# Ledger of designs, part 22: peptides against a protein of PDB entry 5ONS

Target 1, 181 residues: chain A of PDB entry 5ONS
Amino acid sequence: MFKKFDEKENVSNCIQLKTSVIKGIKNQLIEQFPGIEPWLNQIMPKKDPVKIVRCHEHIEILTVNGELLFFRQREGPFYPTLRLLHKYPFILPHQQVDKGAIKFVLSGANIMCPGLTSPGAKLYPAAVDTIVAIMAEGKQHALCVGVMKMSAEDIEKVNKGIGIENIHYLNDGLWHMKTYK

## One batch from the design tools (peptide; aimed at target 1 L106 A136 H141)

Design b2_p16_8_s1 (made by RFdiffusion4, then SolubleMPNN; from b2_p16_8 with T2A D4E E9K D13E)
Fold by OpenDDE base, seed 3:
Structure b2_p16_8_s1 (fold): chain B 181 residues (1-181), chain A 16 residues (1-16)
Amino acid sequence: as target 1 above (181 residues)
Amino acid sequence: SAIEEEAEKEYAEYFP
C-alpha cells in the first residue's frame, strides 16, 4: 500500500473530526481489536483532537497530536501503523517469518508459505482475512502489518503461494512520514 | 523516539 508512497506527492489534505465521528471510530476499533479497549483512552485521549490525513488512492490515516495511529483504504478495515504497533505489540495476533524472508518483506513483497513453515518461522492459528503483525526470527520488533490470504491451517498443508499479503512494512512510505501535524 | 530507533537499527542490514 505504501511502497511508492511519498508524503509530499501523495497527501491531499487533513481534516479534524467531529466528536460524534470520533466516537464511532473508537467503537469500530474496539470491534476490530477487542484487546485495545483498555488502552484506547491513552492512545486517543478525549481532550486531544483526532485528524484524518487524506491521501491518494483513497487512503486515510488517523492521527492524534501528529502521531500516526491507524490507516484504512476505501473505508475498509483499520490497520494499526507499525509505530503504534511497536508501542502496543498485542493489538494484533502475530506470525513469525524466518530470517530468509526479511529482505523480501522489507522490499514490499508478500509473504510466501514456506517462509511461515520453515525452521525459524512460527505459525499461529489464524483465519483468512485476519490482520496480523509480522515478526521475524531473532528480532524483537514487528517489521510488517499483513493480512492472511490463507488460513494458518491451509498454509501448513498447502505450503506454497502467498500466505500473507504485505500491507505496511518497516521503512516504507508510511513509516517515513513519522509525524503529521 | 527510542523505540523507533531500536526498530530501525534492528533491521538496518536488511533494508533495500
Scores: peptide ipSAE 0.737, ipTM 0.960, DockQ to the pose 0.918
OpenDDE base, seeds 1, 2, 4, 5: peptide ipSAE 0.724, 0.714, 0.725, 0.722; ipTM 0.957, 0.955, 0.957, 0.956; seed 4 fails the geometry check

Design b2_p16_8_s2 (made by RFdiffusion4, then SolubleMPNN; from b2_p16_8, 5 letters changed)
Fold by OpenDDE base, seed 5:
Parts: sequence; structure tokens; C-alpha cells
Structure b2_p16_8_s2 (fold): chain B 181 residues (1-181), chain A 16 residues (1-16)
Amino acid sequence: as target 1 above (181 residues)
Amino acid sequence: DEIMEEAEKEYAEYFP
């Protein structure tokens, strides 16, 4: 989603949200990520305005005090940014790739099944379309936010093709934004 | 941001 993304070229405008809209978004976030509820007032304090940075290709980024928190495309699901995920690693279920897969993930490539079934990888139960945090062998921080294109069960059985779609990865265009005020 | 810097350092050798 952000492989060729550039803040200067791909941001259209920024809008401050009304209170009613913010409440609706918070409810959506709790529905998607139930575990976030106790932390949501810390992540999105009531005293702070919530803004949407509107980008090309119908990408929207939710921000509070310049911090990039979540993003979505069109009316799709919300994804946490890696920045937020690093602060709250429990927001998403995890999958772990082996060391050999790291360089490909960080080039924006989708995650192939062998990188999830090989020694050093850890594959946890997950259904198709689940948004997941991608961890790496021997590393502490998530390097990617992805979406399961196959169930964990099918990844193990088929062990060929795209297991997880790469949505947002470390050092991509979104990562380079850092903040937006 | 300290956490962001830590993450970048952790994966520095793998960036294209």
C-alpha cells in the first residue's frame, strides 16, 4: 500500500473530525480490536483532536497530535501503524517469519508460505483476512502489518504461494512520514 | 522517537 508512497506527492488534505465521527471511529476500533479498549483513551485522549490525513487512492490516516495511529483504504478495515503497534504490540495477533524472509518483507514483498513454515518461523492459528503483526526470528519489533491470504492451517498444508499480504512494512512510505501536524 | 529508532537499528542490515 505504501511502497511508492511519498508524503509530499500523495497527501491531499487533512481534516479535523467532529466529536460524533470520532465516537463512531472509536467504536469501530473496539469492534476490530477488542483488546484496545482499555488503552483507547490513552491512544486517543478526549482532550485531543483527531484528524484524518487524506491521501491518494482513497487512503486515510488517523492522527492525534501528529502521531500516525491507524490507516484504511476506502471503507475497508483499520490497520494500526507500525509506530502504534510497537508501543502496543498486543493490538494484533502475531506471526513470525524466519530470518531469510526479512529482506524480502522489507522490500515490500508478500510473505510466502515457506517463510512461515521453515525453522525459525512461528505460525499461529489464524483465519483468512485476519490482520496480523509480522515478527521475525530473533527480533523484538514487528517489521510488517499484513493480512492472512490463507489460513494458518492451509499455509502448513499447501506451503506454496502467498501466505500473508504485505500491507505496511518498516521503512516504507508511511513509516517515513513519522509525524503529520 | 526512541522506539522507532530501536526498530530501525534492529533491522538496519536488511534494508534495501
Scores: peptide ipSAE 0.717, ipTM 0.953, DockQ to the pose 0.920
OpenDDE base, seeds 1, 2, 3, 4: peptide ipSAE 0.717, 0.708, 0.693, 0.649; ipTM 0.953, 0.950, 0.945, 0.901; seeds 2, 4 fail the geometry check

Design b2_p16_8_s3 (made by RFdiffusion4, then SolubleMPNN; from b2_p16_8, 5 letters changed)
Fold by OpenDDE base, seed 5:
Structure b2_p16_8_s3 (fold): chain B 181 residues (1-181), chain A 16 residues (1-16)
Amino acid sequence: as target 1 above (181 residues)
Amino acid sequence: DKIEEEAEKEYAEYFP
C-alpha cells in the first residue's frame, strides 16, 4: 500500500473530525481490536483533536497530535501503523517469518507460505482476512502489518503461494512520514 | 524516538 508512497506527492489534505465522528471511529476500533479498549483513551485522549490525512488511492490516516495511529483504504478496515503497534504490540495477533524472508518483506513483497512454515518461522491459528503483525525470527519488533490471504491451516497444508499480503512494512512510505500535523 | 531507533537498528542490515 505504501511502497511508492511519498508524503509530498501522495497527501491530498487533512481534516479535523467532529466529536460524533470520533466516537464512531473509536467504537469501530474497539470492535476490530477489542484489546485496545483499555488503552484507547491513552492513544486518543478526549482533549486532543483527531484528524484524518487524506491521501491518493483513497487512503486515510488517522492522527492525534501528529502521531499516525491507524490507516484504511476505501473505508475498509483500520490497520494500526507500525509505530503504534510497536508501542502496543498486543493489538494484533502475530505471525513470525524466518530470517530469510525479512529482506523480501522489507522490499514490499507479500509473505510466501514457505517463509511461514520453515524452521525459524512460527505460524499461529488465524482465519483468512485477519490483520496480523509480522514478526521475524530473532527480532523483537514487528517489521510488517499484513492480512492473511490464506488461513494458517491452509498455509501449512498448501505451503505454496501468498500466505499473507504485505500492507505496511518497516521503512516504507508511511513509516517515513513519522508525524503529520 | 527510542522505539523507532530500536526497530530500525534491529533490521538495518535487511533494508534495500
Scores: peptide ipSAE 0.713, ipTM 0.953, DockQ to the pose 0.938
OpenDDE base, seeds 1, 2, 3, 4: peptide ipSAE 0.705, 0.707, 0.670, 0.705; ipTM 0.950, 0.951, 0.935, 0.952

Design b2_p16_8_s4 (made by RFdiffusion4, then SolubleMPNN; from b2_p16_8, 6 letters changed)
Fold by OpenDDE base, seed 5:
Structure b2_p16_8_s4 (fold): chain B 181 residues (1-181), chain A 16 residues (1-16)
Amino acid sequence: as target 1 above (181 residues)
Amino acid sequence: DEIMEEAEKEYEEYFP
């Protein structure tokens, strides 16, 4: 989603949301990520305005105090940014790729099944379409936010093709954006 | 951002 993303070229505008809209978004976030509820007032304090950065290709980034928190495309599901995820690693279920997969993930490649089934990888139960944090063998921080394109069970059985779609990865265009006010 | 720096350092050898 952000492989060719550049803040200067791909951001259209930024709008401040009304209170009612913010409430709706918060409810949606709790629905998507139930574990975030106790932390939501810390992540999105009531006193702080919530903004949406509108980007090309119908990408929207939810921000508070310039911090990039979540993003979505075409009003689909919200994804946490890696920045937020690093602060709150529990927001997403995890999957772990082996060391060999790291360089490919960080080039924007989708995660192939062997990278999730090989020694050093850890594959946890997850249904198709689940948004997941991608961890790496021997590393502490998530390097990618992805979407399961196969169930964990099918990844193990088939062990071929795209297991997880790479949505946002470390050092991509969104990562480099860092903040926006 | 300290956490961001930590993450970048952790993976710097793998960046394109």
Scores: peptide ipSAE 0.722, ipTM 0.957, DockQ to the pose 0.918
OpenDDE base, seeds 1, 2, 3, 4: peptide ipSAE 0.721, 0.725, 0.726, 0.721; ipTM 0.958, 0.958, 0.957, 0.957; seeds 2, 3 fail the geometry check

## One batch from the design tools (peptide; aimed at target 1 Y88 Q140 L143 N171)

Design b2_p17_1 (made by RFdiffusion4)
Pose (drawn by RFdiffusion4):
Structure b2_p17_1 (pose): chain A 181 residues (1-181), chain P 17 residues (1-17)
Amino acid sequence: as target 1 above (181 residues)
Amino acid sequence: SVLEEVHEEYHHKMHHH
């Protein structure tokens, strides 16, 4: 989603949200990520203004104190930014690719099933369309936010095709936009 | 590497469920 994204060519503007809208978004975040509920007062303090950074192709980025928290396209599901995920790794279920796939996902490639079924990889049960944190064999931190395109069971069996869609990866355009200011 | 940079930046900022 952000492979060729930068602030100049992609950010149209930034709107500050009213209380009515903030509550609604928080509710959606709760519905989508149940375990995030106890942490929202910390992530989105009552005191701080909440802004949406509007981007081309109807991408929205939720910001608090200039930190980028979540993003979505159209009114689709929210995804955590990798920076937020690094602070709260438990927000998402995990999938671990083998170390050989690291170079490909850092270049924006989608995750193929061999990257999940090979030694060094760890594939956990997941239904299709689940938003997952992509972990790397031998690495402590997540490197990609993905969406299951095949269920995990299908990935084990079919073992060919895109297993996980690469949505956001380390040092993509979104990662380079450290803060909005 | 970028992965090492991320580790250095975020290792002590992690929260646990």

Design b2_p17_1_s1 (made by RFdiffusion4, then SolubleMPNN; from b2_p17_1, 7 letters changed)
Fold by OpenDDE base, seed 1:
Structure b2_p17_1_s1 (fold): chain B 181 residues (1-181), chain A 17 residues (1-17)
Amino acid sequence: as target 1 above (181 residues)
Amino acid sequence: SVLEEVEKEYKDKQHFA
């Protein structure tokens, strides 16, 4: 999603959200990520304005005090930014790729099944379309936010093709955006 | 900081020898 993203070229505008819209978004976030509920008040304090940065290709980034929290495309599901995920690693279920997959993930490549079934990888139960944090063998922090394109079960059985779609990865355009006020 | 740790973790490029 952000492989060719640049703040100067791809940001269109920024809007401040009304209270009712913020409430709706918070409810959606809790629905998508139930574990975030106890933390949502510190992530999005009531006293702080919430903004959406509108980007090309129907990308929207939710921000509070310039911090990039979540993003979505075409009004689909919200994804946490890696920066937020690093603060709250439990927001997403995890999958772990082996060491060999790291360079490909960091190039924006989708995660192939063998990178999830090989020694050093850890594949956890997850349904198709689940948003997941991609961990790596020997690393503590997520390097990617992805979407399961196959169930964990099918990844193990088929063990060929795209297991997880790469949505947002370390050092992509969103990562380098850092903040937006 | 967390940011520094993340950057350090993935600083080394992975290549096959």
Scores: peptide ipSAE 0.428, ipTM 0.803, DockQ to the pose 0.073
OpenDDE base, seeds 2, 3, 4, 5: peptide ipSAE 0.419, 0.424, 0.424, 0.421; ipTM 0.801, 0.803, 0.803, 0.804

Design b2_p17_1_s2 (made by RFdiffusion4, then SolubleMPNN; from b2_p17_1, 9 letters changed)
Fold by OpenDDE base, seed 1:
Parts: sequence; structure tokens; C-alpha cells
Structure b2_p17_1_s2 (fold): chain B 181 residues (1-181), chain A 17 residues (1-17)
Amino acid sequence: as target 1 above (181 residues)
Amino acid sequence: SVLDEVEKEYKDKQNFA
């Protein structure tokens, strides 16, 4: 989603959200990520305005005090930014790739099934279309936010093709935005 | 900082199994 993304070239505008819209978004976030509920007041304090940075390709980024929190495309599900995920690693279920997959993930490549079934990888139960944090063998922090294109069961069974779609990865265009005010 | 740690962890992109 952000492989060729640049803040200067791909950001269109920024809109401050109304209270009712913010409430709706918060409810959606809790629905998508139930574990976030106790932390939502810390992540999105009531006193602070919430903004949407509108980007090309129908990408929207939720921000509070310049921090990039969540993003979505075409009004689909919200994804946490890696920066937020690093602060709250429990927001997403995890999958772990082996060491060999790291360079490919960091190039924006989708995660192939063998990278999830090999020694050093850890594959946890997850349904297709589940948003997941991609961890790596020997690393402490997530390097990617992805979407299951196959269930964990099918990844193990088929063990061929794209297991997880790479949505947002470390050092992509979104990562390099850092903040937006 | 967490940011520094993350960038340090993945500085070397030449990772092999």
C-alpha cells in the first residue's frame, strides 16, 4: 500500500473530524480490535482533536497530535500503523516469519507460505482476511502489518503461494512520514 | 527508545535462514 508512497506527493489534505465521527471510528476500532478498548483513551484522548490525512488511492490516515495511528483504504478495515503497534503490540494477532523472509518483507513482498511453515517461523491460528502483526525470528518488534490471504490451516496444508499480503512494512512510505500536523 | 531499537533490529536487511 505504501511502497511508492511519499508524504509530499501522495497526501491530498487533512480534515479535523467531528465528535460524532470520532465516536463512530472509536466504536469500529473496538470492534476490530477488542483488546484496544482499555487503551483507547490513552491513544485518542478526548481533549485532543482527531484528524484524517487523506491520501491518493483512497488512503486515509487517522492522526492525533500529529501521531499516525491507523489507516484504511477505500473505507475498508482500519490497520494500525507500525509505530502504534510497537507501543501496543497486542492490538493484532501475531504471525512470525523466519529469518530468510525478512529481506523480502522489507522490500514490500507478500509473505509466502514456506516463510510461515519453515523452522524459525511461528504460525498461529487465524482466519482468512485477519489483520496480523508480522514478527520475525530473533526480533522483538513487528516489521510488517499484513492480511491473511489463506487461513493458517490452509497455509500449513497447501504450503505454496501467498499466505499473507504485505500491507505496511518497516521503512515504507508510511513509516517515513513519522508525524503529520 | 523503541524507535531506535526497531531501526537497529532491522538495519541489516541481509537475513538468511
Scores: peptide ipSAE 0.406, ipTM 0.801, DockQ to the pose 0.083
OpenDDE base, seeds 2, 3, 4, 5: peptide ipSAE 0.386, 0.372, 0.376, 0.399; ipTM 0.787, 0.787, 0.787, 0.795

Design b2_p17_1_s3 (made by RFdiffusion4, then SolubleMPNN; from b2_p17_1, 8 letters changed)
Fold by OpenDDE base, seed 1:
Structure b2_p17_1_s3 (fold): chain B 181 residues (1-181), chain A 17 residues (1-17)
Amino acid sequence: as target 1 above (181 residues)
Amino acid sequence: SVLEEVEKEYSSKRNYA
């Protein structure tokens, strides 16, 4: 999503959200990520305005005090930014790729099934379309936010093709955006 | 910091063939 993303070229505008819209978004976030509920007031304090940075290709980034928290495309589901995920790693279920997959993930490549079934990888139960944090063998922090294109069961069974779609990865255009006020 | 740790973890200087 952000492989060729640049803040200067791909940001269209920024709008401040009304309280009613913010409430709706918070409810959606809790629905998507139930574990976030106790932390949501810390992540999005009531006293702080919430903004949406509108980008090309129908990308929207939710921000508070300049911090990039969540993003979505075409009004689909919200994804946490890696920066937020690093603070709250429990927001997403995890999958772990082996060492060999790291360089490909960091190039924006989708995650192939063998990278999830090989020694050093850890594949956890997850349905298709589940948003997941991609961990890596020997690393502490997530390097990618992805979407299951196959169930964990099918990844193990078929073990061929794209297992997880790479949505947002470390050092992509969103990562380099850092903040936006 | 967390940011420093992440960047250090995935630094190209530590990537081997």
Scores: peptide ipSAE 0.459, ipTM 0.821, DockQ to the pose 0.081
OpenDDE base, seeds 2, 3, 4, 5: peptide ipSAE 0.450, 0.446, 0.448, 0.457; ipTM 0.819, 0.819, 0.820, 0.822

Design b2_p17_1_s4 (made by RFdiffusion4, then SolubleMPNN; from b2_p17_1, 8 letters changed)
Fold by OpenDDE base, seed 1:
Structure b2_p17_1_s4 (fold): chain B 181 residues (1-181), chain A 17 residues (1-17)
Amino acid sequence: as target 1 above (181 residues)
Amino acid sequence: SVLEEVEKEYKDKRNFA
């Protein structure tokens, strides 16, 4: 999603959200990520305005005090930014790729099944379309936010093709955006 | 910091070839 993204070239505008819209978004976030509920007040304090940065290709980034929290495309599901995920690693279920897959993930490549079934990888139960944090062998922090394109079960059985779609990865355009006020 | 740790962890992609 952000492989060719640049803040200077791809941001269109920024809007401040009304209270009712914020409430709706918070409810959606809790629905998507139930574990975030106890933390939502510190992530999105009531006293702080919430903004959406509108980007090209129907990308929207939810921000509070310039901090990039979540993003979505075409009004689909919200994804946490890696920066937020690093603060709250439990927001997403995890999958772990082997060390050999790291360079490919960091190039924006989708995660192939063998990178999830090989020694050093850890594949956890997950259904298709589940948003997941991609961890790596020997690393403490997520390097990617992805979406399961196959179930964990099918990844193990088929063990060929794209297991997880790479949505947002470390050092992509969103990562380098850092903040937006 | 968390940021420093992340950057350090993934600084050299060649280490994972």
Scores: peptide ipSAE 0.446, ipTM 0.836, DockQ to the pose 0.082
OpenDDE base, seeds 2, 3, 4, 5: peptide ipSAE 0.439, 0.435, 0.436, 0.439; ipTM 0.833, 0.831, 0.833, 0.831

Design b2_p17_2 (made by RFdiffusion4)
Pose (drawn by RFdiffusion4):
Structure b2_p17_2 (pose): chain A 181 residues (1-181), chain P 17 residues (1-17)
Amino acid sequence: as target 1 above (181 residues)
Amino acid sequence: SDHEVEITDEEVEEEYE
């Protein structure tokens, strides 16, 4: 979603949200990520203004104190930014690719099933369309936010095709936009 | 138990270099 994204060519503007809207978004975040509820007062303090950074192709980025928290396209599901995920790794279920796939996902490639079924990889049960944190064999921190395109069981069996869609990866355009200011 | 993790971009990037 952000492979060729930068602030100049992709950010149209930034709107500050009213209280009515903030509560609604928080509710959606709760519905989508149940375990995030106890942490929202910390992530989105009552005191701080909440802004949406509007981007081309109807991408929205939710910001608090200039920190990028979540993003979505159209009115689709929210995804955590990798920076937020690094602070709260438990927000998402995990999938671990083998170390050989690291170079490909850091270049923006989708995750193929061999990257999840090979030794060094760890595949956990997941239904299709689940938003997952992509972990790497031998690495402590997540490197990609993905969406299951095939269920985990199908990935084990079919073992060919895109297993996980690469949505956001380390040092993509979104990652380079460290803060909005 | 779950909690916030203190981490910098540089530390994370160095891990994948």

Design b2_p17_2_s1 (made by RFdiffusion4, then SolubleMPNN; from b2_p17_2, 6 letters changed)
Fold by OpenDDE base, seed 3:
Structure b2_p17_2_s1 (fold): chain B 181 residues (1-181), chain A 17 residues (1-17)
Amino acid sequence: as target 1 above (181 residues)
Amino acid sequence: MPREVEVTDEEVEAEYA
């Protein structure tokens, strides 16, 4: 989603949301990520305005005090940014790729099944379309936010093709955006 | 649950350098 993204070229405008809209978004976030509920007031304090940075290709980024928190495309599901995920690693279920897959993930490539079934990888139960945090063998912090294109069960059985779609990764255009006020 | 210590950009980038 952000492989060729550049803030100067791909950001269109920024709008401040009304209170009622913010409340609706918070409810959506809790529905998507139930574990975030106890922390949502800390992440999005009521006293702080919430803004949407509108980008090309129908991408929207939720921000509070310049911090990039979540994003979505075409009013689909929300994804946490890597920076938010690093602070709250439990927001998403995890999957772990082996060492050999790291360089490909960091290039924006989708994650192939063998990188999730090989020694050093860890594959946890997850259904198709689940948004997941991609961890790596021997590393502490997530390097990617992805979407399951196959269930964990099918990844193990078929063990070929795209297992997880790469949505947002370390050092992509969104990562380099850092803040936006 | 959340990390007590702030995770910096430099720390994560260095981990994957």
Scores: peptide ipSAE 0.726, ipTM 0.955, DockQ to the pose 0.661
OpenDDE base, seeds 1, 2, 4, 5: peptide ipSAE 0.726, 0.725, 0.724, 0.722; ipTM 0.954, 0.953, 0.953, 0.953

Design b2_p17_2_s2 (made by RFdiffusion4, then SolubleMPNN; from b2_p17_2 with D2P I7V E14K)
Fold by OpenDDE base, seed 2:
Parts: C-alpha cells; structure tokens; sequence
Structure b2_p17_2_s2 (fold): chain B 181 residues (1-181), chain A 17 residues (1-17)
C-alpha cells in the first residue's frame, strides 16, 4: 500500500473530525481490536482533536496530535500503523517469519507460505482476512502489518503461494511520514 | 500482560539494519 508512497506527492488534504464521527470510529476500532478498548482513551484522548489525512488511492490516515495511528483504504478495515503497534504490540495477533524472509518483507513483498512454516518461523492459529503483526526470527519488534490470505491451517497444509499480504512495512512511505500536523 | 512499550524509531530501525 505504501511501497511508492510519498507524503509530498500523495497527500491530498487533512480534515478534523466531528465528535460524532470520532465516536463511531472508536467503536469500529474496538470492534476490530477488542484488546485496544482499555487503552483507547490513552491513544485517543477525548480532549484531543482527531484528524484524517486523505491520500491518493483512497487511503486515509487517522491522526491525533500529529501521530499517525491507524489507516484504511476505500473505507475498509482499519490497520494500526507500525509505530502504534510497536507501542501496543498486543493490538494484533502475531505471526513470525524466518530470518531469510526479512529482506523480502522489507522490500514490500508478500509473505510466502514457506517463510511461515520453516525453522525459525512461528505460525499461530488465524483465520483468513485476519490483520496480523509480522514478527521476525530473532527480532523484538514487528516489521510489517499484514493480512492473512490463507488460514494458518491452510498455510501449513498447502505451504505454497501467498500466505500473508504485505500491507505496511518498516521503512515504507508511511513509516517515513513520521508525523502530520 | 498487555502494557505500553517504550520504543523509539531508531531502536526498531537499528534492529532491522
């Protein structure tokens, strides 16, 4: 989603949300990520305005005090930014790729099944379409936010093709955007 | 148990350097 993204070229505008819209978004976030509920007032304090940065290709980034928290495309599901995920790693279920897959993930490549079934990888139960944090062998922090394109069961059974779609990865265009006020 | 993690951009970037 952000492989060739550039803030200067791909941001269209920024809008401040009404309180009713913010309430709706918070409810959506809790629905998607139940574990975030106790932390949502800390992440999105009531006193702070919430903004959406509108980008090309129907990408929207949710921000509070300039911090990029979540994003979505075409009003689909919200994804946490890696930066938020690093602070709150429990927001998403995890999957772990082996060491050899790291360089490919960081180039924006989708995660192939063998990178999730090989020694050094850790594959946890997850249904198709689940948004997941991609961890890596020997590393502490997530390098990617992805979406399961196969269930964990099917990844183990079939072990061919795209297991997880790469949505947002370390050092992509969104990562380099840093803040937006 | 879940809790906020103190982390910097530089820390993560260095980890994957």
Amino acid sequence: as target 1 above (181 residues)
Amino acid sequence: SPHEVEVTDEEVEKEYE
Scores: peptide ipSAE 0.789, ipTM 0.971, DockQ to the pose 0.974
OpenDDE base, seeds 1, 3, 4, 5: peptide ipSAE 0.788, 0.787, 0.787, 0.788; ipTM 0.971, 0.971, 0.971, 0.971

Design b2_p17_2_s3 (made by RFdiffusion4, then SolubleMPNN; from b2_p17_2, 5 letters changed)
Fold by OpenDDE base, seed 2:
Structure b2_p17_2_s3 (fold): chain B 181 residues (1-181), chain A 17 residues (1-17)
Amino acid sequence: as target 1 above (181 residues)
Amino acid sequence: GPHMVEVTDEEVEKEYE
């Protein structure tokens, strides 16, 4: 989503959200990520305005006090930014790729099944379309936010093709957009 | 249980150099 993203070229405008809209978004976030509920007041304090940065290709980024928290495309589900995920790693279920997959993920490539079934990888139960944190062998922090294109069971059984779609990865265009006020 | 992690951009970037 952000492989060729550039803040200067791809941001269209920024809007401040009304209280009622913020409430709706918070409810949606809790629905998508139930574990975030106790933390949401810390992440999105009531006193602070919430903004949406509108980008090309129907990308919207949710921000509070300049921090980029979540994003979505074409009114789809919200994804946490890697930066938020690093602070709150429990927001998403995890999958772990092997060491050999790291450089490919960091180039924006989708995650192939063998990178999730090989020695050094860890594959946890997850349904198709689940938004997941991509961890890596020997590393502490997530390098990617992805979406399961196959269930964990099917990844293990079939072990061919795209297991997880790469949505947002370390050092992509969104990562380099560190703040927006 | 779940808790907030103190982490910097530089720490993560260095981890994946």
Scores: peptide ipSAE 0.786, ipTM 0.972, DockQ to the pose 0.972
OpenDDE base, seeds 1, 3, 4, 5: peptide ipSAE 0.785, 0.784, 0.785, 0.785; ipTM 0.972, 0.972, 0.972, 0.972

Design b2_p17_2_s4 (made by RFdiffusion4, then SolubleMPNN; from b2_p17_2, 5 letters changed)
Fold by OpenDDE base, seed 2:
Structure b2_p17_2_s4 (fold): chain B 181 residues (1-181), chain A 17 residues (1-17)
Amino acid sequence: as target 1 above (181 residues)
Amino acid sequence: SPHMVEVTDEEVEAEYS
C-alpha cells in the first residue's frame, strides 16, 4: 500500500473530526481489536483532536497529536501503524517469518507460504482476512502489518503461493512519514 | 499480560539494518 508512497506527493488534505465521528471510529476500532479497549483513552485521549489525513488511492490515516495511529483504504478495515503496533504489540495476532524472508518483506513483497512454514518461522491459527503482525526470526519488533490471504491451516497444507499480503512494512512510505500535525 | 512497550524508531530500524 505504501511502497511508492511519499507524503509530499500523495497527501491530499487533512480534516479534524467531530466528536460524534470520533466516537464512531473508536467503536469501530474496539470491534476490530477488542484488546485495545482498555488502552484507547491513552492512545486517543478525549482532550486531543483526532484528524484524518486523506491520501491518494483512497487512503486515510488517523492521527492524534501528529502521531499516525491507524490507516484504511476505501473505508475498509483499519490497520494499526507499525509505530502503534510496536508500542502495543498485542493489538494484532502475530505470525513469524524465517530470517530468509526478512529482506523480501522489507522490499514490500508478499509473504509466501514457505516463509511461514520453514524452520525459524512460527505460524499461529488465523482465518483468511485476519490482520496480523509480521514478526521475524530472531527479532523483537514487528517488521510488517499484513492480511492473511490463506488460513493458517491452508498455508501449512498447500505451502505455496501468497500466504499473507504485505500491507505496511518497516521503511515504507508510511514509516518515513513519521508524523503529521 | 498486555502492556505498553517503550520503543524508539531507531531501535527497530537498527534491529533490521
Scores: peptide ipSAE 0.786, ipTM 0.970, DockQ to the pose 0.967
OpenDDE base, seeds 1, 3, 4, 5: peptide ipSAE 0.785, 0.785, 0.785, 0.785; ipTM 0.970, 0.970, 0.970, 0.970

Design b2_p17_3 (made by RFdiffusion4)
Pose (drawn by RFdiffusion4):
Parts: structure tokens; C-alpha cells; sequence
Structure b2_p17_3 (pose): chain A 181 residues (1-181), chain P 17 residues (1-17)
């Protein structure tokens, strides 16, 4: 989603949200990520203004104190930014790719099933369309936010094709936009 | 990117309570 993204060519503007809208978004975040509920007062304090950074192709980035928290396209599901995920790794279920796939996902490639079924990789049960944190064999921190395109069971069996769609990865355009200011 | 990942791995994983 952000492979060729930068602030100049992709950010149209930034709107500050009203209380009515903030509550609605928080509710959606709760529905989508149940375990995030106890942490929202910390992530989105009552005191702080909440802004949406509007981007080309109907991408929205939710910001608080200039920190980028979540993003979505159209009215689709919210995804946590990798920076937020690094602070709260439990927000998402995990999938671990083998170390050989690291270089490909850092270049924006989708995750192929061999990257999940090979030794060093760890594949956990997941239904299709689940938003997952991509972990790397031997690495402590997540490196990609993905969406299951095949269920985990199908990935084990079919073992060919895109297993996980690469949505956001370390040092993509979104990662480079450390803060909005 | 790989170098940045290795720099990142020097940091501990966040474990909030």
C-alpha cells in the first residue's frame, strides 16, 4: 500500500476530528481489535486532538500528537502502523516467515506460501482476510502488516501462491513518514 | 532495509502492562 508513497506526492491534507467522529472510530477499533480496548486511553488520550491524514487513493492515516497509529483505504478495515505495533505487539496475531523471505518482503513483495512452510518459519491457524503481524525467524520485531489471502490450512496444503498480502513493511513510504507535522 | 532491521533488533521488544 505504501511502496511508492511519500508525503509530497501522496498527502492531500489533514483534518482534525470532532468528538462525534472520534468515538465512532474508537468503537471500530474495538470491534476489529478486541484486545486493544484497555490500551486506547493510552494510545489516544482524551486530551489529545485526533487527526486523519488524507492521502491519494482514499487512504487515511489516524494520528495523535503527530504519531501515526492506524491506516485504512476507503472505509475498509483499519490496520495498525508498524510503529504502533512495535509498541503494542499483541494487537495482532502473528505469522513468522523464514529468514530467506526477509529481503523480499522488505522490498515490498507479497508473501508466498514457501516463505511460511519452510523450516525456520512458523505458520499459525488463521482464516482468510485476517490482519496479521509478520514476524521473521530470528527477529524480535515485526517487519510487515499483512492480510491472509489463503487460510493457513490452505497455505499448508496448496503451498503455492500468495499466502499473505504485504500491506505495510519496514522502510516503506509510510514507515519513512515518522511523524506528521 | 536489512541494515535498518538489524539496528531495530538491538532494541528490546515492548511488553506493556
Amino acid sequence: as target 1 above (181 residues)
Amino acid sequence: NLESLEELEKEPVAEPS

Design b2_p17_3_s1 (made by RFdiffusion4, then SolubleMPNN; from b2_p17_3, 5 letters changed)
Fold by OpenDDE base, seed 5:
Structure b2_p17_3_s1 (fold): chain B 181 residues (1-181), chain A 17 residues (1-17)
Amino acid sequence: as target 1 above (181 residues)
Amino acid sequence: ALEELEELEKLPLATPS
């Protein structure tokens, strides 16, 4: 989603959200990520305005005090940014790739099944379309936010093709954006 | 990109899981 993303070229505008809209978004976030509820007042303090950065290709980035928190495309599900995920690593279920897959994930490549079933990888139960944090063998910080294209069960059985789609990865265009005020 | 990961790994997570 952000492989060729550039703030100067791909950001259209920024809008400040009304209180009622913010409440709706918070409810959506709790629905998607139940574990975030106790932390939501810390992530999105009541006193701080919430903004949406509108980008090309119908991408919207939710921000508070310039911090990029979540993003979505075409009014679809919210994804946490890696920067937020690194602060709150429990907001997504995890999958772990082996050490050899790291360089490919960091290039924006989709995660292939063998990288999730090989020694050093850890594959946890997850249904298709689940948003997941991609961890790596021997690493503490998530490399990528992805979406299951196959169930964990099917990844183990088929063990070929794209298991997880790479949506947002370390050092992509969104990562380089850092802040937006 | 690997360099960025290596730098991050030197830092603790802000909120432990």
Scores: peptide ipSAE 0.431, ipTM 0.887, DockQ to the pose 0.690
OpenDDE base, seeds 1, 2, 3, 4: peptide ipSAE 0.389, 0.414, 0.384, 0.400; ipTM 0.875, 0.884, 0.875, 0.878

